# Peptides against a protein of PDB entry 1Y74, part 1

Every score and structure here is a prediction.

Target 1, 57 residues: chain A of PDB entry 1Y74
Amino acid sequence: LGLERDVSRAVELLERLQRSGELPPQKLQALQRVLQSRFCSAIREVYEQLYDTLDIT
Unless a header shows other numbers, all headers, positions and changes below count from the first letter of the chain.
Peptide ipSAE is a variant of ipSAE made for these designs: the mean of its two directions, with the distance scale d0 fixed at 1.0 Angstrom where the peptide's residues are scored. Compare it only between designs on the same protein; published cut-offs may not carry over.
A fold fails the geometry check if it doesn't show the stated peptide or something in it is severely misdrawn.

## One batch from the design tools (peptide; aimed at target 1 R9 A10 V34 L35)

Design b1_p8_1 (made by RFdiffusion4)
Pose (drawn by RFdiffusion4):
Structure b1_p8_1 (pose): chain A 57 residues (1-57), chain P 8 residues (1-8)
Amino acid sequence: as target 1 above (57 residues)
Amino acid sequence: EVEEALEL
């Protein structure tokens, strides 16, 4: 689906901006935790697993 | 927040 690429890209993109430290890193750190959190991992696995399910069903 | 992350 691209979620792994887009999420993981967002994660590193958030860290990238964090490395620079130009804009409010607080909200950016929050997103990193939102996408890296184990919770969003299970939801993300759903989107991938769901696409496969479509190929099965 | 997920939507904001995807807008990046």

Design b1_p8_1_s1 (made by RFdiffusion4, then SolubleMPNN; from b1_p8_1, 3 letters changed)
Fold by OpenDDE base, seed 5:
Structure b1_p8_1_s1 (fold): chain B 57 residues (1-57), chain A 8 residues (1-8)
Amino acid sequence: as target 1 above (57 residues)
Amino acid sequence: LLEEALSL
């Protein structure tokens, strides 16, 4: 799965958005923190394990 | 930038 890559890309884009000043940075920063959290990483790991073993439709 | 962000 490319989920780790997609999360990393999402974080990169959030950082760019924060630097642009086009949007209030606080919520973007909060979302970035969530995506980089151990909690989201753990969810990703669980999801990837389940995806490998289950046909999730 | 927003459109770029939405495209991943």
Scores: peptide ipSAE 0.058, ipTM 0.670, DockQ to the pose 0.184
OpenDDE base, seeds 1, 2, 3, 4: peptide ipSAE 0.055, 0.058, 0.055, 0.051; ipTM 0.665, 0.670, 0.665, 0.650

Design b1_p8_1_s2 (made by RFdiffusion4, then SolubleMPNN; from b1_p8_1, 4 letters changed)
Fold by OpenDDE base, seed 3:
Structure b1_p8_1_s2 (fold): chain B 57 residues (1-57), chain A 8 residues (1-8)
Amino acid sequence: as target 1 above (57 residues)
Amino acid sequence: LLDEALSL
């Protein structure tokens, strides 16, 4: 599954993009905040738990 | 959680 890893990688990429200054940082920062939010983490955790229990492919 | 989501 590895959703936590993928989210962490997405955040890392967003941080790099913000530092480069190639793109307006505001929307990137907003997206980073969403991905690092407790809400997003809670949804991820629920999804991971359900995925483990149901194992629907 | 909702407060945080709405502040994003």
Scores: peptide ipSAE 0.045, ipTM 0.627, DockQ to the pose 0.068
OpenDDE base, seeds 1, 2, 4, 5: peptide ipSAE 0.038, 0.041, 0.031, 0.041; ipTM 0.623, 0.626, 0.548, 0.629; seed 4 fails the geometry check

Design b1_p8_2_s1 (made by RFdiffusion4, then SolubleMPNN; its pose is not in this set)
Fold by OpenDDE base, seed 3:
Structure b1_p8_2_s1 (fold): chain B 57 residues (1-57), chain A 8 residues (1-8)
Amino acid sequence: as target 1 above (57 residues)
Amino acid sequence: LLEEVLAL
């Protein structure tokens, strides 16, 4: 599903930005932790299940 | 790198 891919891409970009040292890593790491959180993954799973069931475009 | 984050 597009949402899982977009979240995974967002995490990858945040990891690259943390390694480049161009930006203070603490806020980037906090955002990465939110995107990888159990809460974010549970909301994604519910969204994906509803999307698959309701075929809402 | 920052431009790639804004392009999501």
Scores: peptide ipSAE 0.039, ipTM 0.643, DockQ to the pose 0.261
OpenDDE base, seeds 1, 2, 4, 5: peptide ipSAE 0.032, 0.036, 0.031, 0.038; ipTM 0.624, 0.641, 0.610, 0.633

Design b1_p8_2_s2 (made by RFdiffusion4, then SolubleMPNN; its pose is not in this set)
Fold by OpenDDE base, seed 5:
Formats: C-alpha cells, structure tokens, sequence
Structure b1_p8_2_s2 (fold): chain B 57 residues (1-57), chain A 8 residues (1-8)
C-alpha cells in the first residue's frame, strides 16, 4: 500500500502551502499535526492490516 | 496553490 507515501507527500504539500503564505497557516499546521500524529499512524496501520486481510474489492 | 495540491 502507498498510504504511508501518500501521507508523507500530503505533509510535504502542507509544508509548502504554509510557506507560500497563500492560506492562513494555522489550519494547515493543525492538519499536518494530525497527519503526523500517533493516532493517524495507528489508523494507517489498522487500515493496512484490514486491507490485507479483507481485500474488499 | 492548485498546482502544488495537484502534484500529490
């Protein structure tokens, strides 16, 4: 699964957006914190395990 | 903005 890569890319984009100044940084920073949280990582791990187990296509 | 977001 590319979910870890996609989350890492999302964080990179959020950092760029914060530096651009085009948007208020506070919400972007808050979202970045969520994506980098232990909670998000735990949910990702559960999702990956369930995906491998259930293979619901 | 949009160009950066679409580069995901």
Amino acid sequence: as target 1 above (57 residues)
Amino acid sequence: LLQEVLSL
Scores: peptide ipSAE 0.038, ipTM 0.622, DockQ to the pose 0.296
OpenDDE base, seeds 1, 2, 3, 4: peptide ipSAE 0.038, 0.030, 0.031, 0.030; ipTM 0.624, 0.591, 0.551, 0.598

Design b1_p8_2_s3 (made by RFdiffusion4, then SolubleMPNN; its pose is not in this set)
Fold by OpenDDE base, seed 2:
Formats: structure tokens, sequence, C-alpha cells
Structure b1_p8_2_s3 (fold): chain B 57 residues (1-57), chain A 8 residues (1-8)
């Protein structure tokens, strides 16, 4: 599943944007915290388990 | 950098 990789890439891009100073970092940091939260990880794990079980193409 | 975020 690409979802873990896509979330990891999203976090990497948010960290780069925060370091560039081009944008106010507060909202970017808040979004990074959401993506790295136990909630998002738990939803990802449930999605991955359902995907593997249901074999939905 | 913003264009790379939009291309995800």
Amino acid sequence: as target 1 above (57 residues)
Amino acid sequence: LLDEVLAL
C-alpha cells in the first residue's frame, strides 16, 4: 500500500516548508502533528488491514 | 516547495 509512503512524503515536504520560512510554520507544524498522530496511524492500520482482507482492486 | 506538496 502506498499510504504509509505518501504520509511519510507529506511529512517530509511539510518539514522542508517549515525550514524554508516561505510560509508561517504554525499551521504546517499542526498538520505534521496530525499526520504523525496515533489517530492517523490507527486509521492507516485499519485501512491497510481492510484493504488486504477485502482485496478491493 | 509548495508545488511539490500539491503534486503528492
Scores: peptide ipSAE 0.035, ipTM 0.640, DockQ to the pose 0.258
OpenDDE base, seeds 1, 3, 4, 5: peptide ipSAE 0.023, 0.028, 0.029, 0.029; ipTM 0.502, 0.556, 0.511, 0.608

Design b1_p8_2_s4 (made by RFdiffusion4, then SolubleMPNN; its pose is not in this set)
Fold by OpenDDE base, seed 2:
Structure b1_p8_2_s4 (fold): chain B 57 residues (1-57), chain A 8 residues (1-8)
Amino acid sequence: as target 1 above (57 residues)
Amino acid sequence: LLEEVLAQ
């Protein structure tokens, strides 16, 4: 699954949005911190493992 | 979750 890459791309886009100053950076930074959390990483890894195991197609 | 997000 490309989820790790998609999460990394989402973080990169959030960093760009924080630097543009078009939006209040605090909420974007909070979302970035959530996406980079060990908890979100562990959920992603479990999802990827289950998908790889259940993808019988 | 919240405590871990606050610790980063």
Scores: peptide ipSAE 0.033, ipTM 0.603, DockQ to the pose 0.054
OpenDDE base, seeds 1, 3, 4, 5: peptide ipSAE 0.032, 0.031, 0.023, 0.031; ipTM 0.599, 0.596, 0.501, 0.597

Design b1_p8_3 (made by RFdiffusion4)
Pose (drawn by RFdiffusion4):
Structure b1_p8_3 (pose): chain A 57 residues (1-57), chain P 8 residues (1-8)
Amino acid sequence: as target 1 above (57 residues)
Amino acid sequence: LELAEELL
């Protein structure tokens, strides 16, 4: 689906901006925890697993 | 998440 690319990209993109430290890192750190959090991992696995399910069903 | 979408 691209979520792994887009989420992992957002994560590193958030860290990238964090490395620069130019804009409010607080909200950006929040996103990083939102996408890296284990919770979003199970949800993410759902989007991938769901696409496979479509191929099965 | 909307902010993440705008950044992308």

Design b1_p8_3_s1 (made by RFdiffusion4, then SolubleMPNN; from b1_p8_3 with A4L E5R)
Fold by OpenDDE base, seed 3:
Structure b1_p8_3_s1 (fold): chain B 57 residues (1-57), chain A 8 residues (1-8)
Amino acid sequence: as target 1 above (57 residues)
Amino acid sequence: LELLRELL
């Protein structure tokens, strides 16, 4: 699904931004931790299940 | 900042 790829790409971009030193790394790291959290993963799993159920129409 | 332009 596009959402897993988009989240993975967002994490990759946050890691690149942390390495560039252009921005304070703490806020970028906090956002990365949110995106990689069990809570965001559970929301993604629910979204994927709903998508799979609705794509049967 | 260039990396944020690749997301938009």
Scores: peptide ipSAE 0.030, ipTM 0.585, DockQ to the pose 0.155
OpenDDE base, seeds 1, 2, 4, 5: peptide ipSAE 0.029, 0.029, 0.028, 0.028; ipTM 0.582, 0.574, 0.572, 0.574

Design b1_p8_3_s2 (made by RFdiffusion4, then SolubleMPNN; from b1_p8_3, 3 letters changed)
Fold by OpenDDE base, seed 2:
Structure b1_p8_3_s2 (fold): chain B 57 residues (1-57), chain A 8 residues (1-8)
Amino acid sequence: as target 1 above (57 residues)
Amino acid sequence: LPLLQELL
């Protein structure tokens, strides 16, 4: 699964949006903090392990 | 939409 890469790309896009100043940064920064949280990382790791174990054809 | 421009 590429979830780590996709989350990292989502964080990069949120950082670009915060720097553009086109949007209020507070909600974007809050979303970035959630995506980079230990809680989100732990859920991702469990999901990746389950997906690799469940050969979903 | 700045997000769509950065994704493409």
Scores: peptide ipSAE 0.036, ipTM 0.561, DockQ to the pose 0.202
OpenDDE base, seeds 1, 3, 4, 5: peptide ipSAE 0.034, 0.029, 0.024, 0.034; ipTM 0.558, 0.543, 0.524, 0.547

Design b1_p8_4_s1 (made by RFdiffusion4, then SolubleMPNN; its pose is not in this set)
Fold by OpenDDE base, seed 5:
Structure b1_p8_4_s1 (fold): chain B 57 residues (1-57), chain A 8 residues (1-8)
Amino acid sequence: as target 1 above (57 residues)
Amino acid sequence: LPLLEELL
């Protein structure tokens, strides 16, 4: 699974959107903090482990 | 939930 790359790309896009000024930056910054959080990383790891386990069944 | 408390 390439979820780490997809999360990194989502963060890059959020940083670009924050710099464009087209959208209120506060919600974009909050979403970026969520995606870069230890919580999001832990959920990703659990999801990858479950996916690897289910792909073998 | 310490990881959820860091998010809120």
Scores: peptide ipSAE 0.035, ipTM 0.548, DockQ to the pose 0.052
OpenDDE base, seeds 1, 2, 3, 4: peptide ipSAE 0.033, 0.034, 0.025, 0.032; ipTM 0.558, 0.562, 0.536, 0.552

Design b1_p8_4_s2 (made by RFdiffusion4, then SolubleMPNN; its pose is not in this set)
Fold by OpenDDE base, seed 3:
Structure b1_p8_4_s2 (fold): chain B 57 residues (1-57), chain A 8 residues (1-8)
Amino acid sequence: as target 1 above (57 residues)
Amino acid sequence: LELLRELL
């Protein structure tokens, strides 16, 4: 699904931004931790299940 | 900042 790829790409971009030193790394790291959290993963799993159920129409 | 332009 596009959402897993988009989240993975967002994490990759946050890691690149942390390495560039252009921005304070703490806020970028906090956002990365949110995106990689069990809570965001559970929301993604629910979204994927709903998508799979609705794509049967 | 260039990396944020690749997301938009």
Scores: peptide ipSAE 0.030, ipTM 0.585, DockQ to the pose 0.156
OpenDDE base, seeds 1, 2, 4, 5: peptide ipSAE 0.029, 0.029, 0.028, 0.028; ipTM 0.582, 0.574, 0.572, 0.574

Design b1_p8_4_s3 (made by RFdiffusion4, then SolubleMPNN; its pose is not in this set)
Fold by OpenDDE base, seed 3:
Order: sequence, then structure tokens, then C-alpha cells
Structure b1_p8_4_s3 (fold): chain B 57 residues (1-57), chain A 8 residues (1-8)
Amino acid sequence: as target 1 above (57 residues)
Amino acid sequence: LELLKELL
């Protein structure tokens, strides 16, 4: 499953961007909080369950 | 900015 890895990579990139100071960190932190939210995790779990059940390539 | 180019 690529989605968990892609979300984890997106969070890592957001943390690096926050540390670089090249961009206002507040909006990047808000996006990171959305990606790490229980809502996004629940959508991911439903997607993974459907993927495992439906074998959709 | 280089890190955003790796994501897009």
C-alpha cells in the first residue's frame, strides 16, 4: 500500500520545509496537522480495507 | 523551494 508511505513522506517534507524557514511555518504546520488528523487516518484505513477487499489494481 | 519541486 503506497498511501501510508506517501502521507509519511509528505509529512517529512513539510517538517523539512518548516525547518528551512523559506516559507511561513504556520500554514505548513496546519497542513501537517490535517495529514496527521484522525479524519485522514480514518479515510486511509477505509481505503486500505477497500483495497484489500476489492483487489483494485 | 527545492523540496516542493520533489513533491510535485
Scores: peptide ipSAE 0.026, ipTM 0.576, DockQ to the pose 0.248
OpenDDE base, seeds 1, 2, 4, 5: peptide ipSAE 0.025, 0.024, 0.025, 0.025; ipTM 0.567, 0.560, 0.562, 0.563

Design b1_p8_4_s4 (made by RFdiffusion4, then SolubleMPNN; its pose is not in this set)
Fold by OpenDDE base, seed 2:
Structure b1_p8_4_s4 (fold): chain B 57 residues (1-57), chain A 8 residues (1-8)
Amino acid sequence: as target 1 above (57 residues)
Amino acid sequence: LPLLQELL
């Protein structure tokens, strides 16, 4: 699964949006903090392990 | 939409 890469790309896009100043940064920064949280990382790791174990054809 | 421009 590429979830780590996709989350990292989502964080990069949120950082670009915060720097553009086109949007209020507070909600974007809050979303970035959630995506980079230990809680989100732990859920991702469990999901990746389950997906690799469940050969979903 | 700045997000769509950065994704493409």
Scores: peptide ipSAE 0.036, ipTM 0.561, DockQ to the pose 0.219
OpenDDE base, seeds 1, 3, 4, 5: peptide ipSAE 0.034, 0.029, 0.024, 0.034; ipTM 0.558, 0.543, 0.524, 0.547

Design b1_p8_5 (made by RFdiffusion4; failed a check: a repeat of another design)
Pose (drawn by RFdiffusion4):
Structure b1_p8_5 (pose): chain A 57 residues (1-57), chain P 8 residues (1-8)
Amino acid sequence: as target 1 above (57 residues)
Amino acid sequence: EVEEALEL
């Protein structure tokens, strides 16, 4: 689906901006935690597992 | 927040 690329990209993109430290890193750190969090991992596995399910069903 | 992350 691209979520792993887009999430992972967003995670590193948030860290990338964090490395620079130009804009409010607080909200950006929050997103990193939102996408890196184990919770969004299970939900992300759903989107991928769901696409496979479509190929099965 | 997920929507904002995806807009990046």

Design b1_p8_5_s1 (made by RFdiffusion4, then SolubleMPNN; from b1_p8_5, 3 letters changed; failed a check: a repeat of another design)
Amino acid sequence: LLEEALSL

Design b1_p8_6 (made by RFdiffusion4)
Pose (drawn by RFdiffusion4):
Structure b1_p8_6 (pose): chain A 57 residues (1-57), chain P 8 residues (1-8)
Amino acid sequence: as target 1 above (57 residues)
Amino acid sequence: AVEEAFEA
């Protein structure tokens, strides 16, 4: 689906901006936790697993 | 959250 590429990209993108430290890193750190959090991992596995399910069903 | 990351 691209979620792993887009989320993992967002994660590193948020860290990338964090490395620069130009804009409010607080909200950016929050997103990193939102996408890196184990919770969004299970949900993300769903989107991938769901696409496979479509190929099965 | 991904959209906001790309808007930032």

Design b1_p8_6_s1 (made by RFdiffusion4, then SolubleMPNN; from b1_p8_6, 6 letters changed)
Fold by OpenDDE base, seed 4:
Structure b1_p8_6_s1 (fold): chain B 57 residues (1-57), chain A 8 residues (1-8)
Amino acid sequence: as target 1 above (57 residues)
Amino acid sequence: PIQEALAL
């Protein structure tokens, strides 16, 4: 499971989109803050632990 | 813009 890597890549893409100036940055920045929040990190950790334990095909 | 971000 590479969820941490995928979230990190999503944040990187959001930062690039904000720097391009082609889109209004406010919603992109808000999404980035959500993805980097302690809440989302905690949910990710629980999900990764359960995924590893249950190994549901 | 998404495609440009993916290309970088």
Scores: peptide ipSAE 0.048, ipTM 0.673, DockQ to the pose 0.183
OpenDDE base, seeds 1, 2, 3, 5: peptide ipSAE 0.047, 0.046, 0.047, 0.047; ipTM 0.672, 0.677, 0.674, 0.676

Design b1_p8_6_s2 (made by RFdiffusion4, then SolubleMPNN; from b1_p8_6, 5 letters changed)
Fold by OpenDDE base, seed 5:
Structure b1_p8_6_s2 (fold): chain B 57 residues (1-57), chain A 8 residues (1-8)
Amino acid sequence: as target 1 above (57 residues)
Amino acid sequence: PIQEALEL
């Protein structure tokens, strides 16, 4: 699964958006914090495990 | 802004 890569890319994009100043940074920063949280990482790991075992399509 | 961020 590329979910870890996709999350990392999303964080990178959020950092770029915050630096551009074109958008209010607070919500972008909050979303970045969520994506980098232990909670999000734990959910990702569970999802990856379930995906590998259940192969739900 | 999102499209520009994707290009970086």
Scores: peptide ipSAE 0.043, ipTM 0.656, DockQ to the pose 0.187
OpenDDE base, seeds 1, 2, 3, 4: peptide ipSAE 0.042, 0.043, 0.041, 0.043; ipTM 0.650, 0.652, 0.648, 0.650

Design b1_p8_6_s3 (made by RFdiffusion4, then SolubleMPNN; from b1_p8_6, 5 letters changed)
Fold by OpenDDE base, seed 3:
Structure b1_p8_6_s3 (fold): chain B 57 residues (1-57), chain A 8 residues (1-8)
Amino acid sequence: as target 1 above (57 residues)
Amino acid sequence: PIEEALRL
């Protein structure tokens, strides 16, 4: 599974949790914002490129 | 519903 897909899935789960109302949504929303941040996206891209190039496990 | 949201 690609890291991009896993991050996208994590965001989807956070959105569902926010809609359920069973948990205070503020911290969930903050985590979603972090995962969707330009910084996290840039780090993900670097990681994926290194992974693809070096074929590390 | 939390289990449903997480697919647990």
Scores: peptide ipSAE 0.070, ipTM 0.705, DockQ to the pose 0.175
OpenDDE base, seeds 1, 2, 4, 5: peptide ipSAE 0.064, 0.062, 0.055, 0.065; ipTM 0.702, 0.700, 0.691, 0.700

Design b1_p8_6_s4 (made by RFdiffusion4, then SolubleMPNN; from b1_p8_6, 3 letters changed)
Fold by OpenDDE base, seed 3:
Order: C-alpha cells, then sequence, then structure tokens
Structure b1_p8_6_s4 (fold): chain B 57 residues (1-57), chain A 8 residues (1-8)
C-alpha cells in the first residue's frame, strides 16, 4: 500500500510550493501541518491496517 | 514555477 508514500510526496510538493514563493505560503503550510498531524497519521494507519486485513480495493 | 513542483 502506497498511502504513506503518497502522503510523503504530497508534503514534499507542498514544501516545494512554499519555497517557490509564487503562492502565499500560509495555507500551504497549514495543509502540510494537517497531513503531518498525529490525527491524519492515525487515520492513515487504521486505513492501511483495514486495507491489509480486508483486501478492499 | 509552480509547474516544476508538479512533476507528476
Amino acid sequence: as target 1 above (57 residues)
Amino acid sequence: PIEEAFEL
């Protein structure tokens, strides 16, 4: 399951966007904080465990 | 540019 990798890639993209300065960084940083939050990590972990157990596509 | 960030 690639969800952890996909979240990591999304964070990387947000960091690149923040460095470019083309967009106001505040909302991008807020989204990054959400994606890196304990809450999102816990949801991801539960989802991955259920996916691995139930083999839901 | 923003396009450089989104190398999908």
Scores: peptide ipSAE 0.044, ipTM 0.644, DockQ to the pose 0.172
OpenDDE base, seeds 1, 2, 4, 5: peptide ipSAE 0.043, 0.043, 0.042, 0.042; ipTM 0.636, 0.639, 0.636, 0.628

Design b1_p8_7_s2 (made by RFdiffusion4, then SolubleMPNN; its pose is not in this set)
Fold by OpenDDE base, seed 3:
Structure b1_p8_7_s2 (fold): chain B 57 residues (1-57), chain A 8 residues (1-8)
Amino acid sequence: as target 1 above (57 residues)
Amino acid sequence: LEELLQQL
């Protein structure tokens, strides 16, 4: 599933930005916490279940 | 920043 990989990549990129010090790390860390939140994980799980049920390919 | 934007 592309969504889990894309979220994991977005988190990796946010961790690199936090380490570079080029941007205020607090907002980047807040965005990382949102992407790693139970809410985003639950949306991903529903999406994966729908994708497995709706084999539209 | 620029090197990170090139990885998107």
Scores: peptide ipSAE 0.036, ipTM 0.641, DockQ to the pose 0.121
OpenDDE base, seeds 1, 2, 4, 5: peptide ipSAE 0.035, 0.035, 0.035, 0.034; ipTM 0.639, 0.637, 0.635, 0.632

Design b1_p8_7_s3 (made by RFdiffusion4, then SolubleMPNN; its pose is not in this set)
Fold by OpenDDE base, seed 2:
Formats: C-alpha cells, structure tokens, sequence
Structure b1_p8_7_s3 (fold): chain B 57 residues (1-57), chain A 8 residues (1-8)
C-alpha cells in the first residue's frame, strides 16, 4: 500500500519546511512527531491489514 | 513554501 510511502514523503516535506525557516517550526515539528509516532504506525498497520483483507473480496 | 507546493 502507498500509505507508508505517502507518510514518509509528508515527513520529508515537513523537514524541508522546517529548514526553510518560512514557517514557525514548532507546529511542523509537532506534526512530524505525530506522523512518526508509534500510534500513527500502529494505525497504519491496522489500516493496511484491513485493506488487504477487503481487497481480496 | 512554493517548493513544497511544487512537490505535492
């Protein structure tokens, strides 16, 4: 599923924005921490398992 | 910001 790649791309883009200094880094860093959290990874894993089960139907 | 928008 593309979701891992899309999350990894979103994190890369957030890191570029933090380095540009164009935006206050605190909210971008907080969002990056949420996307890289064990919680987000566990929700992704559940979503991937459910999707694989439904795509076989 | 404009670079980010070009990569989306």
Amino acid sequence: as target 1 above (57 residues)
Amino acid sequence: LEELLREL
Scores: peptide ipSAE 0.069, ipTM 0.685, DockQ to the pose 0.118
OpenDDE base, seeds 1, 3, 4, 5: peptide ipSAE 0.066, 0.068, 0.064, 0.067; ipTM 0.682, 0.683, 0.676, 0.686

Design b1_p8_7_s4 (made by RFdiffusion4, then SolubleMPNN; its pose is not in this set)
Fold by OpenDDE base, seed 3:
Structure b1_p8_7_s4 (fold): chain B 57 residues (1-57), chain A 8 residues (1-8)
Amino acid sequence: as target 1 above (57 residues)
Amino acid sequence: LQELLEQL
């Protein structure tokens, strides 16, 4: 499933941006918290279950 | 910043 990998990659990039100090880290950290939220995880789980059930290529 | 944008 590409979505878990893409979310994990987006989090990794946000952590690198926070460490570079080139941007105010607070908004980047807030976005990371949204992507790692229980809400986003629940949407991902529903998406994975639907993908496995519907076999939508 | 630029090196991170090149990784997208």
Scores: peptide ipSAE 0.040, ipTM 0.650, DockQ to the pose 0.120
OpenDDE base, seeds 1, 2, 4, 5: peptide ipSAE 0.038, 0.038, 0.036, 0.036; ipTM 0.651, 0.647, 0.644, 0.642

Design b1_p8_8 (made by RFdiffusion4)
Pose (drawn by RFdiffusion4):
Structure b1_p8_8 (pose): chain A 57 residues (1-57), chain P 8 residues (1-8)
Amino acid sequence: as target 1 above (57 residues)
Amino acid sequence: LLEEAAAL
């Protein structure tokens, strides 16, 4: 689906901006936690697992 | 937050 590429890209992208420290890192750190959080991991596995399910069903 | 992440 691209979620692993887009999420993971967003994670590093948020860290990347964090490394620069130019804009409010607070909201960016929050996103990082939102996408890295184990919770969004299970949900992300769903989108991937769901696409496979379509190929099965 | 997710909308902001999607905008990135």

Design b1_p8_8_s1 (made by RFdiffusion4, then SolubleMPNN; from b1_p8_8, 4 letters changed)
Fold by OpenDDE base, seed 3:
Structure b1_p8_8_s1 (fold): chain B 57 residues (1-57), chain A 8 residues (1-8)
Amino acid sequence: as target 1 above (57 residues)
Amino acid sequence: LLELIRSL
């Protein structure tokens, strides 16, 4: 689904930014951890299930 | 940084 792809893309971009050294990596890594957390994954799963069932746009 | 901005 679009949300899973968008989160994965956001993580990819955060990883690139961490490698570039343009910004201090610590806060970027913390944000990546939040996006990859079980809490965010659970919210995403609920959203995707509701989307699949209700076809919410 | 520019890559992130372009993806928003």
Scores: peptide ipSAE 0.057, ipTM 0.661, DockQ to the pose 0.143
OpenDDE base, seeds 1, 2, 4, 5: peptide ipSAE 0.055, 0.054, 0.044, 0.050; ipTM 0.660, 0.658, 0.637, 0.653

Design b1_p8_8_s4 (made by RFdiffusion4, then SolubleMPNN; from b1_p8_8, 4 letters changed)
Fold by OpenDDE base, seed 5:
Structure b1_p8_8_s4 (fold): chain B 57 residues (1-57), chain A 8 residues (1-8)
Amino acid sequence: as target 1 above (57 residues)
Amino acid sequence: LLELIQSL
């Protein structure tokens, strides 16, 4: 599953944008916090388990 | 923004 990798890549991109100073960092940081939240991680884990169990694409 | 675009 690419979801963990895609989330990690999204966080990396958000960190780069925050460091560039081209955009107000507050909303980028908030989005990063959401993506790294325990809630999002738990939903990802459930999704991965369901994906494996149901063989959904 | 340019770095983001280049990283896609």
Scores: peptide ipSAE 0.038, ipTM 0.636, DockQ to the pose 0.105
OpenDDE base, seeds 1, 2, 3, 4: peptide ipSAE 0.036, 0.037, 0.037, 0.033; ipTM 0.628, 0.635, 0.633, 0.613

## One batch from the design tools (peptide; aimed at target 1 L3 I43)

Design b1_p9_1 (made by RFdiffusion4)
Pose (drawn by RFdiffusion4):
Structure b1_p9_1 (pose): chain A 57 residues (1-57), chain P 9 residues (1-9)
Amino acid sequence: as target 1 above (57 residues)
Amino acid sequence: ELIEELEEL
């Protein structure tokens, strides 16, 4: 689906901006935790697993 | 949209 690429890109993108430290890192750190959080991981596995399910069903 | 939904949760 691209979620792993877009999420993992967003994560590193958030870190990337964090490395520069130019804009409010607080909200950016929040997103990193939201996408890296184990919770979003299970949900993300759903989107991937779901696409496979479509190929099965 | 997904990020907003996650933030709401």

Design b1_p9_1_s1 (made by RFdiffusion4, then SolubleMPNN; from b1_p9_1, 5 letters changed)
Fold by OpenDDE base, seed 4:
Structure b1_p9_1_s1 (fold): chain B 57 residues (1-57), chain A 9 residues (1-9)
Amino acid sequence: as target 1 above (57 residues)
Amino acid sequence: DLLELLLRL
């Protein structure tokens, strides 16, 4: 499961969108802060552990 | 632009 990589890529894309100025940067920055939060990291780790333990087909 | 960003994915 590559969720850590996907989240890191989503953050990189949000940083590029903030620098382009085409979109209101405040909402993009708020979403970036959520994705980088300890809460989202903890939920991701639990999900990855469950996915590795439960062969969820 | 947003389109250029999407094409780099």
Scores: peptide ipSAE 0.025, ipTM 0.492, DockQ to the pose 0.042
OpenDDE base, seeds 1, 2, 3, 5: peptide ipSAE 0.024, 0.023, 0.024, 0.025; ipTM 0.514, 0.465, 0.513, 0.508; seed 1 fails the geometry check

Design b1_p9_1_s2 (made by RFdiffusion4, then SolubleMPNN; from b1_p9_1, 4 letters changed)
Fold by OpenDDE base, seed 5:
Structure b1_p9_1_s2 (fold): chain B 57 residues (1-57), chain A 9 residues (1-9)
Amino acid sequence: as target 1 above (57 residues)
Amino acid sequence: ELLQRLLEL
């Protein structure tokens, strides 16, 4: 499933945006912490398990 | 530049 890769890519882009200084880093860092949280990972794992079981097209 | 980085997702 692409979701783990897409989340990892979103985190990489957030880190690049924080380094550019174009935006206030605090909100970007808060979003990165949410995406890397155990809660987000658990929701992703449940979604992947349901996707594999239900064949959600 | 921000919009270009978002389009790379």
Scores: peptide ipSAE 0.028, ipTM 0.574, DockQ to the pose 0.054
OpenDDE base, seeds 1, 2, 3, 4: peptide ipSAE 0.028, 0.028, 0.028, 0.026; ipTM 0.573, 0.571, 0.568, 0.557

Design b1_p9_1_s3 (made by RFdiffusion4, then SolubleMPNN; from b1_p9_1, 3 letters changed)
Fold by OpenDDE base, seed 5:
Structure b1_p9_1_s3 (fold): chain B 57 residues (1-57), chain A 9 residues (1-9)
Amino acid sequence: as target 1 above (57 residues)
Amino acid sequence: DLIELLEAL
């Protein structure tokens, strides 16, 4: 699973979008905060552990 | 642009 990498990439892209000014930054910043939250990280870790153990296709 | 950023996800 590349979820940690994909989440890190999503955060990077959200930061670029906020700097471009093409979109209102508030919703992008809110999404970034969710993705960087301890809650989201804890869910990701549990999901990765379960996926690695169960190998569900 | 926005499209290039979305394609990079």
Scores: peptide ipSAE 0.023, ipTM 0.521, DockQ to the pose 0.054
OpenDDE base, seeds 1, 2, 3, 4: peptide ipSAE 0.021, 0.021, 0.023, 0.019; ipTM 0.509, 0.511, 0.520, 0.494

